# Peptides against a protein of PDB entry 1LOE, part 45

Target 1, 181 residues: chain A of PDB entry 1LOE
Amino acid sequence: TETTSFSITKFGPDQQNLIFQGDGYTTKERLTLTKAVRNTVGRALYSSPIHIWDSKTGNVANFVTSFTFVIDAPNSYNVADGFTFFIAPVDTKPQTGGGYLGVFNSKDYDKTSQTVAVEFDTFYNTAWDPSNGDRHIGIDVNSIKSINTKSWKLQNGKEANVVIAFNAATNVLTVSLTYPN
Target 2, 181 residues: chain A of PDB entry 1LOE as posed
Amino acid sequence: TETTSFSITKFGPDQQNLIFQGDGYTTKERLTLTKAVRNTVGRALYSSPIHIWDSKTGNVANFVTSFTFVIDAPNSYNVADGFTFFIAPVDTKPQTGGGYLGVFNSKDYDKTSQTVAVEFDTFYNTAWDPSNGDRHIGIDVNSIKSINTKSWALQNGKEANVVIAFNAATNVLTVSLTYPN

## One batch from the design tools (peptide; made by RFdiffusion4, then SolubleMPNN)

Design b2_p15_2_s2 (from b2_p15_2, 7 letters changed)
Fold by OpenDDE base, seed 4:
Structure b2_p15_2_s2 (fold): chain B 181 residues (1-181), chain A 15 residues (1-15)
Amino acid sequence: as target 1 above (181 residues)
Amino acid sequence: PAKVTIKSVSFSSTL
């Protein structure tokens, strides 16, 4: 059994177990992915590789992650594009910004990306997002076009608690989002 | 535009 675990409750100015990409940085004990400016992409990666799949046995890891985020927009009607939790290959670099959330490059399925993401999408992209135009949570597998989505009501400036779990035995990924306050 | 911040994170995997 191989286990990998980490927890960060205060993001320091020299957070050595994270790799910062693009506009991502830490300030005031928080991880900041983007500022309230246009055309920005920020990412933060756990610095150590996670053994998520064994090519010899075919075994896939069970995993659970939880995090608390805040989206704070000066205008609640313009909250940029959102963000993701993602798993991608070692040495991954920022991908296309905007509606691609810095994680994908196409709405077409691309197995070579080897990327899974849970998106918290605040912008309706006509070409791939659910037609109802709602802000939504999506599960993305090798494409920005989600394999499943659920409408989500953003509470601007409020803390949201997220739990994402993957059960390898059932191949089910679950996502929970709550606003506790 | 919006500021996106993460307050805390935890992760655990078992293979």
Scores: peptide ipSAE 0.828, ipTM 0.977, DockQ to the pose 0.949
Fold by OpenDDE base, seed 3:
Structure b2_p15_2_s2 (fold): chain B 181 residues (1-181), chain A 15 residues (1-15)
Amino acid sequence: as target 1 above (181 residues)
Amino acid sequence: PAKVTIKSVSFSSTL
């Protein structure tokens, strides 16, 4: 059995177990992915590789992650674009294409991406998002075009609690989001 | 655009 775990409740100015990319940084014990400015991408990666698939046995890891986030939009009508939790190859680099949430670069399925993400998407992109135009949670596998989505009502400036779990035996990823306050 | 902050995170995987 191979286990990887980490927990961060206070993000320090020199957080050793994170790699910061783009505009991502820590301040006041929080991880800031973006500020409320245009054309910015920020990411933070866990600094150690996580063994989630064993090529010898074919086994896939079970995993669970939980986090608390806040989206603060000065203009509630312009909340673009959201963010993701993602798992990607160790050499992953931030992507700058608009609407791709810093992770993907195409709506076409690309197995070479080797990337899975849970998106918290606050902007409707006509080319790939659900046609109802709702802000939504999506599960993204090798594409920004989600394999499944659910409408989500953003509470601007409020803390949201998220739990994401993957069960390898059933091949099911579950996502829960709550606003406790 | 919006400010996106993460207050806390936990992760665990078992292979």
Scores: peptide ipSAE 0.838, ipTM 0.979, DockQ to the pose 0.930
Fold by OpenDDE base, seed 2:
Structure b2_p15_2_s2 (fold): chain B 181 residues (1-181), chain A 15 residues (1-15)
Amino acid sequence: as target 1 above (181 residues)
Amino acid sequence: PAKVTIKSVSFSSTL
């Protein structure tokens, strides 16, 4: 059994177990992915590779992650674009295409991407998002076009608690989001 | 656009 775990409750100015990409940074003990400015991408990666799949045995890891986030939009009518939790190859780099949440670069399924993300999407992109236009949680496998989505009512400026779990035996990913306050 | 902040995170995986 190979286990990887980490927990961060206060993000320090030199958070050594994170790799910051783009505009991601820490301030006031929080991780800031983006500020309320256009055309920025911020990411933070866990600094150690996670063994998620064993090519010899075919085994896939079970995992659970939880986090608390705040989306704070000064203009409630423009909350673009959201963010993701993602798992990607170790050489992953920020993607700058609009609407791709810094992770993807196509709505077409591309197995070579080897990227899975849970998106918290606050902007409706006609080309790939659910047609109802709702802000939504999505499960993205090798594409910004989610394989499954659920409408989500954003509470601007409020803390949301998320739990994401993957069961390898059943191949089921679960996502929960709550606003405790 | 919006400010996106993460207050806390935990992760655990088992292979």
Scores: peptide ipSAE 0.830, ipTM 0.978, DockQ to the pose 0.928
Fold by OpenDDE base, seed 5:
Structure b2_p15_2_s2 (fold): chain B 181 residues (1-181), chain A 15 residues (1-15)
Amino acid sequence: as target 1 above (181 residues)
Amino acid sequence: PAKVTIKSVSFSSTL
């Protein structure tokens, strides 16, 4: 059995187990992916490769991740664009920004992307988002167009707790989000 | 646009 685990409760100025990409950085013991300015993409990767799939056996890893985030928009009517938790190839680099969340480049399915993401999407993109226009959680497989979504009411400036779990035996990914306060 | 911050994170995988 191959296992990988890590936990960060206070993000340091030189967090050695993270790789920062684009505008991502740490300050005041928090990881900041973006500031409230346009045209920014920030990412943070775990610095060590995670063996998520064994090509010889076909086995896929079980995993669980939890995190607490805050989305703080000075203007509640413009909260674009959200963020993701994602799994991508080791050499992954920032992709298209804006509605693509810096993780994808197309709404068309692209198996060469080899990217899975859980999006916390705060901006309605007509071309691929659910037609109801709601802010939502989405599961994205090789495309910014989610295979499944659920409406979510953003609480601006409040802490949200997320748990994401994947069961390889059932091929089921679960996502929970709560506002404890 | 919005400021997106992460307060804490944990991860565990088994293969």
Scores: peptide ipSAE 0.843, ipTM 0.979, DockQ to the pose 0.928

Design b2_p15_2_s3 (from b2_p15_2, 10 letters changed)
Fold by OpenDDE base, seed 4:
Structure b2_p15_2_s3 (fold): chain B 181 residues (1-181), chain A 15 residues (1-15)
Amino acid sequence: as target 1 above (181 residues)
Amino acid sequence: PAEVSIVSMSGSSVL
């Protein structure tokens, strides 16, 4: 079985294997998607395309990704909007900001977006988020309205470890989040 | 996802 992988432990000022969009950038060896300011969208794309789906056979590749993130908000009780790990076509461009996280444009299913995202959503949007109002992890398929969610307690300023795995045989996407410290 | 995909992260803020 063909396998491809990549790893970025430290992000440099001239990270050539990333495509930055919007306000995304690197600083202090970290990838920064957004600053703690209003009305910003930042994205970073791995510059090398990955063959995830075979249109001829319909087969989908297995994949596993892991990363560490920090959300550091000035006010721990007012945090918006979160971020996503997402897979999209190679020509993907920033989409609607705010609650759409720069990835989607609608709560309606839009197959043309061809985008799958795992959202780490810190802000409750009444129109599509779970009614309990909790910050949550969500799995998004061609829509900002998640097909599945789970409540998540943000630890402001602390590092969270994430593992996302997809099993093609079972068609199951698994998300794990821990605060190790 | 599309046949040829790009692995990405995206964030937004309206603080």
Scores: peptide ipSAE 0.373, ipTM 0.836, DockQ to the pose 0.039
Fold by OpenDDE base, seed 5:
Structure b2_p15_2_s3 (fold): chain B 181 residues (1-181), chain A 15 residues (1-15)
Amino acid sequence: as target 1 above (181 residues)
Amino acid sequence: PAEVSIVSMSGSSVL
C-alpha cells in the first residue's frame, strides 16, 4: 500500500507546494482564499498530483484530511459565500464564482466536471441550497447542488477544526467540524 | 474525480 501525505503548519510568502488561482494568497502565515471584498474567487491547489482512483481495478483510495479555518466577515449577518475542500483533475481552473464557490458551473449533474467538494456554505442560494436557509456543510459531486447537507452554525472570527475522511470500502465520506474555543 | 487529481481549497465572496 502506497501512502502520500503532506502537512502545512505555516504558510510562507513563497509557498512552493501550492498553486494559487484567482485571488488566493498567503499572508501572516495563513492561506487566504478571499479577502473581505466583493466578487472574488480564490483557490489553492496542492502542487503534487495525487493518485486517488485506480482505473484498472476501479478502486478509490482512502484519505483523511484535517485543517483549521477562520471566516472573519465584517458583518456576521451578511456573509457570502463560503469555501470548499475539493478534488478535481490536475488541470482544474477557477469556475463560476458567487454561490458556485469557484468550483462548479451548474446545479445540474455534470460528470465531465470530475469534481468532488465539501462545501462550507455561508449563503443561501434559493435555486439549490436546502430550503431551511441554514448555513450548512454539503457534499457536492459534479454539481453545486449537494447530495447531502447538514446545518452548521458559523462562529464568525473563530477557529474551526475540520476533519474529512473517506472510506473507500463503504464509499462513505465523513465530515466533522468543531469549535474548540 | 479523475485518476490523477489535485487536492484543493476554493473560496468565493460576493457580499
Scores: peptide ipSAE 0.381, ipTM 0.841, DockQ to the pose 0.040
Fold by OpenDDE base, seed 3:
Formats: structure tokens, C-alpha cells, sequence
Structure b2_p15_2_s3 (fold): chain B 181 residues (1-181), chain A 15 residues (1-15)
């Protein structure tokens, strides 16, 4: 077996191990995906490709990732879409369709996308989001329409801790979000 | 997922 790992504690102004797309950038040692304006998409890709699936053996890698984030969204109507942690092919390009978090472009399942995302969704899109209208965490597989969601009560402006783990043997993806302070 | 993939973060404000 083989293990690949990386850690970014502070995001610098010249973060060469990240590929920035759209309006993504670093400031004050934080990664900023979107500006506080409409019609922006921002992404950051870890520059080194990761071997996730072995086509010869069929094996899929386990993984664990953790990060902290802050969202400023005091209401549910005058807010951006949210953000995702995602895994996609190396030639992935930002998507500019409304509500698609810069990752997807359809609510229909498209296996050719080869994209898995965990969304932290702050805007209700009636076409695909849970009907209760809650802000939510979702697991997205090749579609913006999540295969599973859970309501999430945003603590505005507070740091959230996230852990995402995938167990290949059980094919289970787990997501935890906590507000430690 | 693709055999070779990139770990990423993405956000949007396109409403």
C-alpha cells in the first residue's frame, strides 16, 4: 500500500502547491473562494494529482481530510451559493451556472463528470435542494442534486471544523461539522 | 472518480 498526504496550515500569497481558478485567492493566510459580490466563481486545486482509483485492480483509496471555514451569511435570501470540497479529474474546469457551486452543471446524473463533492450549501435552489429549504450539507456524486443531505444550522461568522472520511471497503463517506467555540 | 484526480475546494456566488 501507499499513502499520500499534505497539509496547509497557513495559506500564503505565493502558494505554489495550489492551482487557483476563477476568483480564488489567498489573503490574511486564508483561502478565499468568492468575493462578497454576485457572479463570481473561485476554486483552488491541490497541484499534485492523487491516485484515487486503480483501473487495473479496481481498488479505491481511503482518505481523510479536515479543514476549518468561516461563512458570512446572516440571511438565506441575499447570500452566495456556498462552497464544496470536491475531487475531480485533473483537467477539471470551473463551472459558472447558477447554484452549481462552481463544480457541476446539471442536476442530472452524469457519470462522465467523475466528480464527488461535499457541499456546504447556503442558498435554496428549488430545482434540486431539499424541499424544507434548510441550509444543508450534501454529498454530490456527478450531480448538483445530492444523493444525501443533512440540515445544517450555520453559525454566522464562526469557525466550523469539518472532517470528511471515506472508507473504500464499506463505500461509506462520512462528514462531521462542529463549532468548537 | 477518475483514476487520477485533484483534491479541490470551490465556491460560487452565481445565483
Amino acid sequence: as target 1 above (181 residues)
Amino acid sequence: PAEVSIVSMSGSSVL
Scores: peptide ipSAE 0.397, ipTM 0.870, DockQ to the pose 0.040
Fold by OpenDDE base, seed 2:
Structure b2_p15_2_s3 (fold): chain B 181 residues (1-181), chain A 15 residues (1-15)
Amino acid sequence: as target 1 above (181 residues)
Amino acid sequence: PAEVSIVSMSGSSVL
């Protein structure tokens, strides 16, 4: 089976394998998606499209991705929405609707979006987020309203390690998050 | 999923 892989250890000032959208940029070897201000969206797309689905066989690719992130969210009310790892069609455009993490534009299921996201959500949106109000990890399929969520206790300012894996045979997406330090 | 997709990261502070 053919495999495609990539790795970015340090994000440079001229990261040619990324397409930046909105306010996304790199600084100090890190990718910064949002500034510490309101009403901003930032995205970074891997510049090379990935073949996820084979139209001839109907097969969907397995994948594994890992990354580290830091979120500064000292409170639960005056904070950004969070961020996502997402897969979308190559012509994906940033979305600016409130609470949609720059990816979605509705809580209604829209199969035409063809977008799957893992959200790390730090802001409670009463219209679609889990009613307990917890920060959470969510699996989003064609909607900001997650098909599955799990409470996530943020360690403010600490580096988290994330692994996301998809098993096409079982159609199961798994997400793990750890704070090694 | 789309046959050809793009792997991405996105964040927002739009309330």
Scores: peptide ipSAE 0.410, ipTM 0.874, DockQ to the pose 0.040

Design b2_p15_2_s4 (from b2_p15_2, 8 letters changed)
Fold by OpenDDE base, seed 2:
Structure b2_p15_2_s4 (fold): chain B 181 residues (1-181), chain A 15 residues (1-15)
Amino acid sequence: as target 1 above (181 residues)
Amino acid sequence: PAAVSIKSISGSSTL
């Protein structure tokens, strides 16, 4: 078996196991994807490739990821797009199209993208988001148009704990989000 | 717009 594990509890100014893209950076021991300004995209990649599929055996990896995030909007009615946790090919680059969360570039399914994301979407894009207009968690496979979504109530400025797990045997991805405080 | 920050992250993948 091949196992990849990582844990970052304090993000340093020289975080060697991350590759920063766009406006992503570290400050005050936090990973900052965006500041409260418009039209910015920040990403961070784990610096080592993660082997999630074996072409010889066809095996797919099981994985679990946990993280704590904060969305802090000076105006609770103007939060902008949100963010994603994503898995993409090693040569992945930031995408700048509005509403695409820095990861995708189309609502059309594109199998060549080879990108899976869990979105924490705080902006309603009428062209692809759930019609109820709720902020939501979504599972995105090769498209910004989620294959499944669940309404989520943002607590502005509060820490949210997320767990994302994938079971290869069942082909089920689970996402949980809690506000402990 | 909003500041989006990550406080901590951990993960494990097994193939």
Scores: peptide ipSAE 0.804, ipTM 0.975, DockQ to the pose 0.937
Fold by OpenDDE base, seed 1:
Structure b2_p15_2_s4 (fold): chain B 181 residues (1-181), chain A 15 residues (1-15)
Amino acid sequence: as target 1 above (181 residues)
Amino acid sequence: PAAVSIKSISGSSTL
């Protein structure tokens, strides 16, 4: 059994277990992926590779991740575009911004992407998002077009608690989001 | 556009 675990409760200016990409940085003990500025992409990667799949046995890891985020829009009518929690190859680099959230390049399924993401999407892209136009949580597998979505009511400037869990035996990914306050 | 920040994160993976 191989186990990887981490916990970051305060993000420091020299957070050595993270790799920062694009506009991502730390400030005031928080990880900032983006400011309220157009055409930016910020990412942060856990610095150690995680053995999530064993090619010899075919086994896939079970995992659980929890985090607290804030989306703070100066104008509540303009909250583009959201963010993702994602798993990608170790040499991953920022991808297309905007509606692709810096992790994908296509709405078409691309197995070479090798990327799974949970999106917290605050902007309706007519080409791939659910037709109701709701802000939503989505599960993305090798495409920005989610395999499943659920409407989510953003509370601007409020802390949201998220839990993401994957059960390899059932091949089920679960996502929960709550606003405790 | 909006500011997106993470307050805390933890995780565990077992293979």
Scores: peptide ipSAE 0.831, ipTM 0.978, DockQ to the pose 0.942
Fold by OpenDDE base, seed 5:
Structure b2_p15_2_s4 (fold): chain B 181 residues (1-181), chain A 15 residues (1-15)
Amino acid sequence: as target 1 above (181 residues)
Amino acid sequence: PAAVSIKSISGSSTL
């Protein structure tokens, strides 16, 4: 059994267990993925690789992650683009920004991406997002076009608590989001 | 545009 665990409750200015990419950085004990400016991509990777698949046995890891995020938009009617929690190869680099959330490059399924993401998408991209135009949570597998989505009402500037869990036995990824306040 | 920040994060994986 291989177990990897981590907990970060205060993000320091020299957070050694994170790899910062693009515009991502820490400030005021928070991880900032993006400021309220256009054309930025910020990412942060956990610095230790996570062994999630055993090629010999075919076993896939069970995992759970919990985090608290804030999306704070100066204009609550113009909120772009959201963010993801993602799993990608260890050498992953920032991808296309904007509606691709810095994680994907296409709406077409691309197995070479080897990326799974949970998106918290605040901007409607007509080319791939659910037609109702709602802000949504999505499960993205090798494509920015989600395999499943659920509408989500953003509370601008408020803390949201997220739990993401993967059950390898059932191959089911669960996502919960709550606003405690 | 919007500021996106993470207050805290924890995780665990078991293989």
Scores: peptide ipSAE 0.818, ipTM 0.976, DockQ to the pose 0.956
Fold by OpenDDE base, seed 3:
Structure b2_p15_2_s4 (fold): chain B 181 residues (1-181), chain A 15 residues (1-15)
Amino acid sequence: as target 1 above (181 residues)
Amino acid sequence: PAAVSIKSISGSSTL
């Protein structure tokens, strides 16, 4: 059995177990992915690689992640673009294409990206997002075009609690989001 | 655009 776990309740100025990419940084004990400024991408990676699949045995890892986030838009009508929780190869780099949430670069399925993400998407992209135009949670497998989505009502400036769990036996990924206050 | 921040995070993976 191989187990990797971590917990960060306060993000320090020199957070050694994170790798910061793009404009991501820590301030006031929080991880800031972006400021309310256009054309910025910020990411943070857990610094240790996670062994999620064993090619010798075929075993796939179970995992659970919980986090609290805030999206704070000065203009409630301009909340682009959202963010993701993602799993990607260790050499992953931020992507700068608009609407791709810093993780993907195509709506076409690309198995070579080896990237899974849970998106919290606040901007409607006609080319790939659900046609109802709702802000949504999506599960993204090797594409910005989600394999499944659920409408989500953003509470601007409020803390949201998220739990993401993957059960390898059932191959089911679950996502929950609540606004406790 | 919006500011996006994370207050806390925990994770566990078991293989």
Scores: peptide ipSAE 0.824, ipTM 0.977, DockQ to the pose 0.936

Design b2_p15_5_s1 (from b2_p15_5, 7 letters changed)
Fold by OpenDDE base, seed 4:
Structure b2_p15_5_s1 (fold): chain B 181 residues (1-181), chain A 15 residues (1-15)
Amino acid sequence: as target 1 above (181 residues)
Amino acid sequence: YLNSSGSLGIGYTSK
């Protein structure tokens, strides 16, 4: 299978390949998806679509993506719902906010969503999040209820480097997050 | 709790 690579290392006001949705916008140095204010849903959608699967054969391509994100929470104990990376149909629009991260609408598996996401979830939702209440990384397939999660220690205001890779041969999605500083 | 979220996405098409 083919491999599609996607990397975003910097954002600026001259960013021409993003579709801003909801409250998302760019500053001089960052893509700002949401500010530390209540009830916002900000999204940015890469406007150059990628091919992930063959519609006739169902074969899935490999892909690798990397990006850096920052969460600037008002404090470590009063944060928002988090940041999410997602892959969805090109015509995707913002979905339910809050605990649904603007990406999903249900905790039940909904194949019509056609969305895969990696959530960096900073708020515990009793109905679907891991019972330990930890901030966590989750892999979401057509549902806000993650198929797998791992506890994640947020470093407030620090840049997190993320690499997400899918190996079609093994059907394994890997997520790596590091705080280099 | 802010009830806010941000997301970065890639739109896909099938081949």
Scores: peptide ipSAE 0.604, ipTM 0.921, DockQ to the pose 0.823
Fold by OpenDDE base, seed 1:
Structure b2_p15_5_s1 (fold): chain B 181 residues (1-181), chain A 15 residues (1-15)
Amino acid sequence: as target 1 above (181 residues)
Amino acid sequence: YLNSSGSLGIGYTSK
């Protein structure tokens, strides 16, 4: 089977392979999705669509993606809603902000969303987040209510290395996060 | 609390 690989290791002001939505932009060495202010939704969408699902054969491709992200809040307790990686239809637009991460609109399963996301959630929403209140990694399928979660300790201002892999044969999505520095 | 979020995404096609 085919494997799609997507990796972003460096960003710059001349980034032409990204579609910026909302408040997202680039600086000299950073992709900035949000500012340290309230009520913002920033998205960056890879401009070249990928072929994951073959409608003719029904086959689903494997994929692997890796990236580095930084959450830099004013302090570790005054944070936003977090960072999210998502896969959505090519014509996707920003969705509901705040706890919905600009990616979803409901905690109820909505097949019309056609969106899969991996959230790195820094804010506890009582309506759908794990009851322990931990910051967490979540796998979201057509809903902001994760199908699976794992506690994650935010290191504010530090680079997190992430690898996300999907095995189509087993229908298993794996997520790894490390703080190498 | 800042009710803000950032996301990085990939668009896909089924064709």
Scores: peptide ipSAE 0.589, ipTM 0.915, DockQ to the pose 0.810
Fold by OpenDDE base, seed 3:
Structure b2_p15_5_s1 (fold): chain B 181 residues (1-181), chain A 15 residues (1-15)
Amino acid sequence: as target 1 above (181 residues)
Amino acid sequence: YLNSSGSLGIGYTSK
């Protein structure tokens, strides 16, 4: 069994195998994906060859990833759509529309996108988000319309620790979010 | 409402 791993503790402008897309950039060794500017999308894409899916057998690899993120949303006027972690074909490009989290472009299922994402959604989009209007974590498969969601209480400006794990044998994706401070 | 977002991703190949 072959294992590929990587770790990025400090982000730099010349980060190896990291593609900055849209308005994404680094400052003070941190990755900044939004700048509180209307109608912008920022992305960072790790582009080193990673074989998650075997085209010959159809098998999918197990994976575990962890990261820390901060969202500043002190008022409703300056609220963005949130943050998402995604796995997509290496040639993926940022999509327009903040509500689509820069990853998708339709609420309809589109298998050609070949994208799985975990959204940390801070804005209620009536057309596809859970009807209760809560900020939420969602699992998105080839669509902005999540296959599963859970309400999430955002702690403004606090670091959230996230762990995402996929078990290929059971086809189960698990997501955990904690605020340690 | 800003209509803006950020994302972090992994680009994969199927080979």
Scores: peptide ipSAE 0.658, ipTM 0.934, DockQ to the pose 0.791
Fold by OpenDDE base, seed 5:
Structure b2_p15_5_s1 (fold): chain B 181 residues (1-181), chain A 15 residues (1-15)
Amino acid sequence: as target 1 above (181 residues)
Amino acid sequence: YLNSSGSLGIGYTSK
């Protein structure tokens, strides 16, 4: 199987490898997916499609990606829904916002979504989020209701380093998040 | 509550 890797460390106004969707845009040094204002859905899609699943042979590729993100809430009582990394069909468009993170449309399993996501969820949605109410990392397969979650303590305004890797041989997706500072 | 979210994604093809 082939291995696909993805990494973006710097952003600029001439960022040609991203398709901006919704309210997403670039500044001089950062990709801004949302402003600290209400009712925004910002997405950035890697402009080159990747071949991770061969429909003819059934082969699945390995995948590794790393990135850094910042969630900067104005205050503890004015929190947004969070940040999400996703893999979806090449013609993907923004989906339902808010608690659906602009990536999904249902808490019920929907194979037609064909979407896998890693959510960094900062808002508790009673209908599908872990009952402890913690901010969490979740792995989502064709549903906003995660198949697995882990509590995560948001460090507001700090850079989080993320590594996501999929091993096709073991069918295991690993997610790591660290605050290096 | 801001009702706002951001996402970074990759589109895939099976062909």
Scores: peptide ipSAE 0.632, ipTM 0.925, DockQ to the pose 0.827

